Peptides against a protein of PDB entry 3QIS. Designs and how they scored, part 116

Target 1, 334 residues: chain A of PDB entry 3QIS
Amino acid sequence: PSLELSRREFVFENVKFRQLQKEKFQISNNGQVPCHFSFIPKLNDSQYCKPWLRAEPFEGYLEPNETVDISLDVYVSKDSVTILNSGEDKIEDILVLHLDRGKDYFLTISGNYLPSCFGTSLEALCRMKRPIREVPVTKLIDLEEDSFLEKEKSLLQMVPLDEGASERPLQVPKEIWLLVDHLFKYACHQEDLFQTPGMQEELQQIIDCLDTSIPETIPGSNHSVAEALLIFLEALPEPVICYELYQRCLDSAYDPRICRQVISQLPRCHRNVFRYLMAFLRELLKFSEYNSVNANMIATLFTSLLLRPPPNLMARQTPSDRQRAIQFLLGFLL

## One batch from the design tools (peptide; made by RFdiffusion4, then SolubleMPNN)

Design b2_p15_5_s1 (from b2_p15_5, 7 letters changed)
Fold by OpenDDE base, seed 1:
Structure b2_p15_5_s1 (fold): chain B 334 residues (1-334), chain A 15 residues (1-15)
Amino acid sequence: as target 1 above (334 residues)
Amino acid sequence: DEELEKMSEEMKKQL
């Protein structure tokens, strides 16, 4: 069996977080026999493609003289954004289109990723006074490495922040401040805030705005700005409550004093973000008559974002653990 | 919230 491919090289320019790009090509069975095609893993790979790439269809049958269109979809989710921001991964892959009893056809995927503040660590963002798109990629790597080292030092309680470092880190990421300050100013009276989804186009505009500028006003509806905050928190490589403290949060969920002690042990940036978000959410709850927001809804929503189970425990989370996690957060909202 | 205002004003000075 043999196929003709209309294209074998694909370039995805300016790939962004949550922006779907599609390239299509045709495969044709020029033979006299039916062909089964499939995308197959390379040697030592578990998957036929990287997590940000998909082929549709990824397998099928072609009758003689049949043609099928294959879509190559590039989509950077929360699962790929961090590794692309760091440059650990890149918009490069090789797909192997296999024919049963036939040849392998290699497809080259290339392109460039545009870094996002979404999926970047809180520590790195606190060191980033300019939009991420203004930061050289080399400096992003250095900021992530320095971020890791400063997190470790903070956890070890070893060094008071050396007052002599010429650039004091931000107390919270500017992106969180921009989102929360906007919501505080404009969305406290918004009916169904955090209950109504945003518009996908507006979400992309908000992401692009935060990645490229320090706006005076965030574009889009209050619902889109609210959802952008949720997406930001979800995309964090480490949740606002560090994984190391997860179990202690659950164990303390019914003791408000211990809960506050656990939060005090967070790295400075994480602790500041947590306090800032809780202060905002408490303020939002004062407007419950206008926004239809209640503490149980907010606690349920934000618990999954702020207090994620460590990856090794995610599959083992019990309904009791979820209830404790909600109760932990309620102690800061009430 | 006084904490929210304080944090916002400090951010405005740093940016």
Scores: peptide ipSAE 0.370, ipTM 0.928, DockQ to the pose 0.952
Fold by OpenDDE base, seed 4:
Structure b2_p15_5_s1 (fold): chain B 334 residues (1-334), chain A 15 residues (1-15)
Amino acid sequence: as target 1 above (334 residues)
Amino acid sequence: DEELEKMSEEMKKQL
């Protein structure tokens, strides 16, 4: 069996968080026998492609003289955004299109990724007074390494950040401030806030806006701005409540004093973001007659974002653990 | 919320 491929080289320019790109090619059975094709893993890989790439279809049968269109889809989710922001991974891959009893055909994937404030650590973002797209990639790497070291120092209650010649970090990421300040100004009376989905085009505009500028006003509907905040919190490499405190939050969920003590042990940026979000959400709840938002809905929604189980425990979260996590947040909303 | 207002004012001074 043999295949003819219309293209073998694919370039994905300006790949962005949550922006789907598609490239298509054709495969044709120029042989005299039916053939089965599949994308196969390389010898050391568990998957035929990187997590941000997919082929559709990834396998199939071709009759003699049959042609199939294959879509190569590049999509950077929350699961790939952090490693692409750091430059640990890149928009480069090699796909192996295997033909049963035939040859391997190699496809080259290349391109460039545009860094996002989405999927960047709170610590790094607190050091960025400018939009992330204005920050050199080399400096992003340094900021992530510095952010890890500063988080460790903050957790160890080591000496307060030496008031030395480095610009003082922001209290919260400017991106969170922009989103929350917008919602506070314009969305407190918005009916069904955090219940109505945003528009995908508006979400992309908001992401691009936050990555490239410090806007006076965030574009899009209040629903899109609200969803952008949820996406931002979900995409954090470490949740607002650090994984290290997850179990302690569950254990303290019914003791409001212990809950406050647990939050006091968060790194400064995480603690500030948590307090800022809780203050915003308490303010939003005062307008419940207008926005149809209640404490149980908000606690349920934000629990999955702010108080995520550590990756090793995700598959083990019980309904009791989820209820404790909700109860933990309720103690800051009521 | 006094904490919300305070944090917003502090951010406006830093940006």
Scores: peptide ipSAE 0.371, ipTM 0.929, DockQ to the pose 0.958
Fold by OpenDDE base, seed 2:
Structure b2_p15_5_s1 (fold): chain B 334 residues (1-334), chain A 15 residues (1-15)
Amino acid sequence: as target 1 above (334 residues)
Amino acid sequence: DEELEKMSEEMKKQL
């Protein structure tokens, strides 16, 4: 069996969070026999591609002289955004298109990723007074390293935040402030807020706006701005309630006093974001007659975002754990 | 919410 490929080199320029890019190529069976093709893992890889890349179709059959279009789809989800923001991963891969009983064909994937405030740590964003696209990648790495160290110090209660660092961190990320301040001003009376999905084009505009600017007004519908807040919280490398406190939140779920003590143990940035979000959500609940938002809906929605189980416990989350997590959050909404 | 207003005012002073 033999294949002809229309292209073998693919460049994905300016890859962004949640922005699908597609490159297409053709494969043609220039042999005399039917062939099966598949993308296969390289030596020591478990997958044929990186998590942000997909081939469609990734396998198939070709009759003699048949041609198929293959789409190479680059999509940075919440699962890849953090490692791309840090430069730990890059828009580079090699695909192996295998032909059964035939040859391997190598495809080179290259490109560049544009950092996003989505998938960046709360600690780093609190140190980032400018849009992330204005921050040099070197400084972004330093901000993440410093943020990790300050988180660890804060959790260990070992050192008060050295107020002597030449730039005082923001109380909350400016991106969260922009989203919440917009929703507070314009969306408190919005029917079905957090229940109606946003528009994908508007979500991309909001993400691009937050990555590149400090807008006076966020573009898009209230639904798109609300969904952008959910996407932001979902994309956080660590949830607003740090993984270390997850079990303590569940254990305290029915004691409002202990719940508040647990929240007081959060790193400053996480604690501030939590309080800010709870204050905002309590405000939305005052307008429940207009926005159809109730405490149980909000607690159910935001608990999955704010109080995520640690990755090692994800597969073990019981309905009881979920109910305790919801009850924990309800104690701040009521 | 007084906490929301306070935090929003503090953010406006820091940006």
Scores: peptide ipSAE 0.358, ipTM 0.925, DockQ to the pose 0.957
Fold by OpenDDE base, seed 5:
Structure b2_p15_5_s1 (fold): chain B 334 residues (1-334), chain A 15 residues (1-15)
Amino acid sequence: as target 1 above (334 residues)
Amino acid sequence: DEELEKMSEEMKKQL
């Protein structure tokens, strides 16, 4: 069996968070026998491609002189954004198109990724006074490493961080401030806020706006700005309530004094973001007659974003754990 | 909320 491929090299320029790119090619059976094709893992890989790449179809049969179109889809989700922002991963891969009882055909995937404030740590973002697209990639790596080391120091030592000659970090990320300040000013009376989905085009404009500028006004509907805040919180590598405190939040869920003590142990940036979000959500609940927002809905929605189980416990989360997590957050909304 | 206003004012001084 033999295949002819219309293309073997693919370049994905300016790959962005949540922006789908597609490249197509044709495979043709130029042999005299039917053949089965499949994308196969390389010798050391569990998957035929990286998490941000997909082939469609990934397998199939071709009769003699038959031709099939294959789509290569590049999509950076919350699961790939952090490792691409740090430069730990890149828009580079090799696909192996296997022909049963035939040859392997290699496809080269290349391109460039544009960093996002989405999927960047709260600690790193508090050190970024400029849009992330203005920050050199080398400095992004240094800011993530320094942020990890300062988080560990803040957890181990109740010593005030020596305010060395480094510029004072922001109290919260400018991106969270921009989103929340917009929603506070313009969305408190918005009917069905956090219940109505945003527009995908407006979400992309908001992401691009936050990555490239410090706007006076965020573009798009209040629904799109609200969903952008949810996407931002979901894409955080470490949730607003650090994984280390997850179990203590569940154990304290019915004691409001212990809940406040647990929050006081968060790293400064995480604690500030938590308080800022709770203050905003309490303000939004005062307008419940206009926005149809209630404490149970908000607690249910934001608990999954703010108080995520550690990755090793995700498969073990009980309905009781979810109810305790919701009860923990309700103690800050009421 | 006084905490929300205070945080917003302090962010406006830092940016």
Scores: peptide ipSAE 0.356, ipTM 0.925, DockQ to the pose 0.953

Design b2_p15_5_s2 (from b2_p15_5, 6 letters changed)
Fold by OpenDDE base, seed 2:
Structure b2_p15_5_s2 (fold): chain B 334 residues (1-334), chain A 15 residues (1-15)
Amino acid sequence: as target 1 above (334 residues)
Amino acid sequence: DEELKKMSEEMKKEL
């Protein structure tokens, strides 16, 4: 079996969070026999591609002289955004298109990623007074390292030794403030807020706006701004309630006093974001007659975002654990 | 919410 490929080199310029890019190429069976093609893992890889890349179709059959279009789809989800923001991963891959009983064809994937405030830590964002696209990549690395160290100190109740000449961190990320302040001003009376999905184009505009500017007003519908807040919280590398406190939140779920003590143990940025969001959501609940938002709906929605089980416990989450997590959050909404 | 208002006013001073 033999294939002809119309292209073997693919460049994905300016890859952004949640923005699908597609490059297409053709494969043609220039042999005399039917062939099966598949993308296969390289040596030591478990997958044929990185998590942000997909081939469609990734396998198939070609009759002699048949041609198929393959789409290479680059999509940075919440699962890849953090490692791309840090530069730990890059828009580079090699795909191996294998023919059964045939040759391997190598495809080179390259490009560049544009950092997003989505998938960046709360600690780093609190240290980031400018839009992330204005921050040099070197400084992003330093901000993440410093943020990790300050998180660990905060969890250990270590007194910060030297507040060295580092700029005072923001109380909350400006991106969260922009989203919540917009929703508070314009969306408290919005029917079906957090229940109606936003528009994908508007979501992309909101993301791009937050990554590149400090807007006076966020573009898009209230539904798109509300969904952008959910996407932001979902994309956090660590949830607003740190993984270390997850079990303590569940254990305290029916004691409002202990719940407040657990929240007091959060790193400053996480604690401030939690309080800010709870204050916003309590305000939103006052308008329940207009926005159709109730405490149980909000607690159910936000619990999955704010109080995620640690990755090692995800597969073990019981319905009881979920109910305790919801009950924990309800104690701050009521 | 008084906490919401306070935090929003504090953020406006820091940006």
Scores: peptide ipSAE 0.415, ipTM 0.937, DockQ to the pose 0.961
Fold by OpenDDE base, seed 4:
Parts: C-alpha cells; sequence; structure tokens
Structure b2_p15_5_s2 (fold): chain B 334 residues (1-334), chain A 15 residues (1-15)
C-alpha cells in the first residue's frame, strides 16, 4: 500500500490561547489495495501528538483511489497554556502517519506561540506592570523562576522582599484588577451574571486586550467579561488557593476562624487576589435582587476555580470534599 | 465593600 499526501509541512503562525487554528491536507490511496492509516506515537511518546495538536480523523480506511481530508487542529487549552507561556514547550511537532503493512509518512508541524496572561502565575503577573506581549520572552522565563523563588520565601515567612533594586510587585495582577473593576462598575446590576455564557469572539477580544494593553474599558458584554474572569482563574497554573492549603481548607470548612487563618498563610499575591475576589463577590451579592446571583451559586462556581484539588487528588475528590470546599468559600461570602 | 474600594484605589496608584 502507498499514500500520496497533498502537504507534509504545516506552519501555525501566531497561535494564541483558546484560539483554534486548522490546517487541512488530503491523503490519497494511489495503490491497488485498500489501506488503513493511523497517526502513531513515536517510540518514546504515549500520544501521536502534543496536547495542543490533534488530527481529525486520526485513523481510517482508504479504498483504492479514495481521498480523505485530514484536519490538523491546533488549540491551546488551559492544560497546555502554561508550558507554552514559559517556552518549555513550543509549536513544533512531528506526526507519524502510519500505513498498515506500508510506510511511515512524516508531517512537520511548526509555528509560533504568542504568550498570554492567561496561564501565567499570579506571582509573575504581579511583577508585570506592562502587558505580557510587551515583555521579552527571556524576561518571562526569569519572572517565572523569580516567582517560584519568591513564593517559596513567602511561604517560609522569610524576610520580606528586600525593597532593593526590583520594582515593587503589584498587590494583585493588573488583569484581575481590570476584570474585577470593570465588573464592579458595570455588571453589579447585570441579570444572570456568571450564569449566562459570554460570546466566543468577545472572549478572544478580551484575552487579546489583556495580553496587549491596559484598557480603560474592557470590550464585550458583561457576560463575556465575567466569563473571562472565570477562564483566567481556571487557567492559573496554581489556583488562587495554593494546592498546599487545599486539605486545610476542607478540614476548616465549618470553622470561619480557622478558614481565615488558612487564608492568612497564602503567599501575598494569592492572599490579595483571594481577598479582592471575595470583597467583589460580597458586593455583587448585595445586588442579588437585580443580578439573580446568590451565595450558594457563587460559592459553587468559584470553588472549582479557586480551591482546586491538587493534580494527584483530582480523581479522588469526594462529594463530601466538594461540599466542604463550597462551605469554605461560603464563610467569606456571608 | 471597604476592602474592595481600598484595593482598587491602591491599584490605581501603582499602574
Amino acid sequence: as target 1 above (334 residues)
Amino acid sequence: DEELKKMSEEMKKEL
């Protein structure tokens, strides 16, 4: 069996968080026998492609002289955004299109990724007074390394940041401030806030806006701005409540005094973001007659974002653990 | 919320 491929080299320019790109090619059975094709893993890989790439279809049968269109889809989710922001991974891959009893055909994937404030750590973002797209990639790497070290120092209650030669970090990321300040100004009376989905085009505009500028006004509907805040919190490499405190939050969920003590042990940026969000959400709840938002809905929604189980425990979260996590947040909303 | 106002005013001075 043999295949003819219309293209073998694919370039994905300006790949962005949550922006789907598609490239298509054709495979044709120029042989005299039916053939089965599949994308196969390389010898050391568990998957045929990187997490941000997919082929559709990834396998199939071709009759003699049959042609199939294959879509190569590049999509950076929350699961790939952090490693692409850091430059640990890149928009480069090699796909192996295997033909049963035939040859391997190699496809080259290349391109460039544009860094996002989405999927960047709170610590790094607190050091960025400018939009992330204005920050050199080399400096992003340094900021992530510095942010890890500063988080560790903050957790160890080591000496406060020497007020030395580095600019004082922001109290909260400017991106969170922009989103929350917008919602506070314009969305407190918005009916069904955080219940109505945003528009995908508006979400992309908001992401691009936050990555490239410090806007006076965020574009899009209040629903899109609200969803952008949820996406931002979900995409954080570490949740607003650090994984290290997850179990302690569950254990304290019914003691409001212990809950406040647990939050006081968060790194400064995480603690500030948590307090800022809780203060915003308490303000939003005062307008419940207008926005149809209640404490149980908000606690349920934000619990999955702010108080995520550590990756090793995700598959083990019980309904009791989820209820404790909700109860923990309720103690800051009521 | 007084905390919300305070944090917003502090951020406006830092940006």
Scores: peptide ipSAE 0.423, ipTM 0.939, DockQ to the pose 0.963
Fold by OpenDDE base, seed 1:
Structure b2_p15_5_s2 (fold): chain B 334 residues (1-334), chain A 15 residues (1-15)
Amino acid sequence: as target 1 above (334 residues)
Amino acid sequence: DEELKKMSEEMKKEL
């Protein structure tokens, strides 16, 4: 069996977080026998492609003289954004299109990723006074490495921040401040805030705005700005409540004093973000008559974002653990 | 309210 491929090289320029790009090509069975095609893993790979790439269809049958269009979809989700921001991964892959009893056809995927503040650590963002797109990639790597080291030092309680040598980090990421300050100013009276979804186009504009500028006003509806905050929190490589404290939050969920002690042990940036968000959400709850927001809804929504189980425990989360996690957050909202 | 305002004012001085 043999195939003719209309294209074998694909370039995805300016790949962004949550922006779907599609390239299409045709495969044709120019033979006299039916062909089964499939995308197959390379040697030592578990998957036929990287997590940000998909082929559709990824397998099929072609009758003689049949043609099929294959879509190559590039989509950077929360699961790929962090590794692409750090440059640990890149918009490069090789797909192996296999024919049963036939040849392998290699497809080259290339392109460039544009870094996002979404999926970047809170520690790195606190050191980033300019939009991420203004920061050289080399400096992003250094900021992530320094961020990790400062997190470790903070957890070890070893050194008061030596006020002397580095630019003082922000109290919270500017992106969180921009989102929350906007919502506080414009969205406290918004009916169904955090209950109505935003517009996908507006979400992309908000993401691009935060990645490229420090706006005076965030574009889009209050619903889109609210959802952008949720997406930001969801995309964090580590949740606002660090994984190391997850179990202690659950264990303390019914003791408000212990809950506050657990939060006090967070790294400075995480602790500041947590306090800032809780202060905002408590303020939002004062407008419940206007925005239809209640503490149980907010606690349920934000618990999954702020207090995520460690990856090793995610599959084992019980309904009791979820209820404790909600109760933990309720103690800061009420 | 006061904590939120304080943090916002601090951020406005740092940016």
Scores: peptide ipSAE 0.418, ipTM 0.938, DockQ to the pose 0.945
Fold by OpenDDE base, seed 5:
Structure b2_p15_5_s2 (fold): chain B 334 residues (1-334), chain A 15 residues (1-15)
Amino acid sequence: as target 1 above (334 residues)
Amino acid sequence: DEELKKMSEEMKKEL
C-alpha cells in the first residue's frame, strides 16, 4: 500500500488562547489495494499529538484512487495555556501517519504562540503593570519563577517578605480589576448576569484587549465581560483558593470564624483577589431584583472556579465535598 | 461595599 499527501508541513502563525485555527490536506491511495491509515503515537508518547492539536479524521479506510480530506485543528484550551505562556511547551509537533502494512509518513507542525494573561498565575500578574504582550518572554519566565518562590516563602514564613529593590506588586491583577470594575459600574442591573452566555467574538475581543492594552472601557456586552471573568478564573493554574487550603475549607465550611482564618492564610495576592471578588458579589446581590442573581446560584457557580479540588483528588470529589465547598463560599456572600 | 470601593481607588493609584 502507498499514499500520496498534498502537504506535509504546516505552520500555525499567531496562535492565541481559545482561537481555533485549521489547516487541511488531502491523502490519496495511489496503490492498487485498499489501505487503512491512522495517526499513531511516537515511541515515547501516549498520544499521537500534543493536547492543543487534533487530526480529523484520525483514522480511516481508502479504496484504490480514493482521496480523503484531513483537518489539523490547533486549539489552546485552559489545559494547555499555562505551559505555552511559560514557554515550557511550544507550537511544534511531529505527526506520524501510519499505513497498515505500509510506510510511516511524517507531518511537521510548527508556529508561534502569543502569550495571554489567561492561564498566568495571580502572583506573576500582580508583578505585571503592563499588558502581557509588552513583557519579554524571558521576563515572563523569571516572573513565574520568582512568583513561585515568593508564594512558597509566604506560606512558610509569617515574616513580611523583605520587599527588596523590586517594584511593589499590584494588590490584585490589573485584568481582574478591569473586569470587576467594569461589571460593578455597568452590570449591577443587568438581567440574567452570569446566567446568559457571552458572544464568542466578543470574548475573543475582550481577551485580546486585556492581553494588549489597559482599556478605559472593556468592549462587548455585560454578559461577555461576565463570562470573560469566569474564563479567567477557570484558566488560572492555581485557583484563587490555593490547592493547599482546599481540605481546610471543606472542614471549616460550617464555622464562619474558622473560614475567615483559613482565608487569612492565603498568599497576599490570592487573599486580595478573594476579598475583592466577595465584595463585588455581595454588592451584586443587593441588586437581585434587577439582575436575577441569588446567593445559591453565585455560590454554586463561583465555588467550582475559586475552590477547585487538587488534580489528584478530582476523581474522588463527593457530592458532600461539593456541598461543603458551596457552604464555605456562602459564608462570605451572606 | 466599602472594601470594593477602597480596592478600586488603590488600584487606580498603582496603574
Scores: peptide ipSAE 0.412, ipTM 0.937, DockQ to the pose 0.958

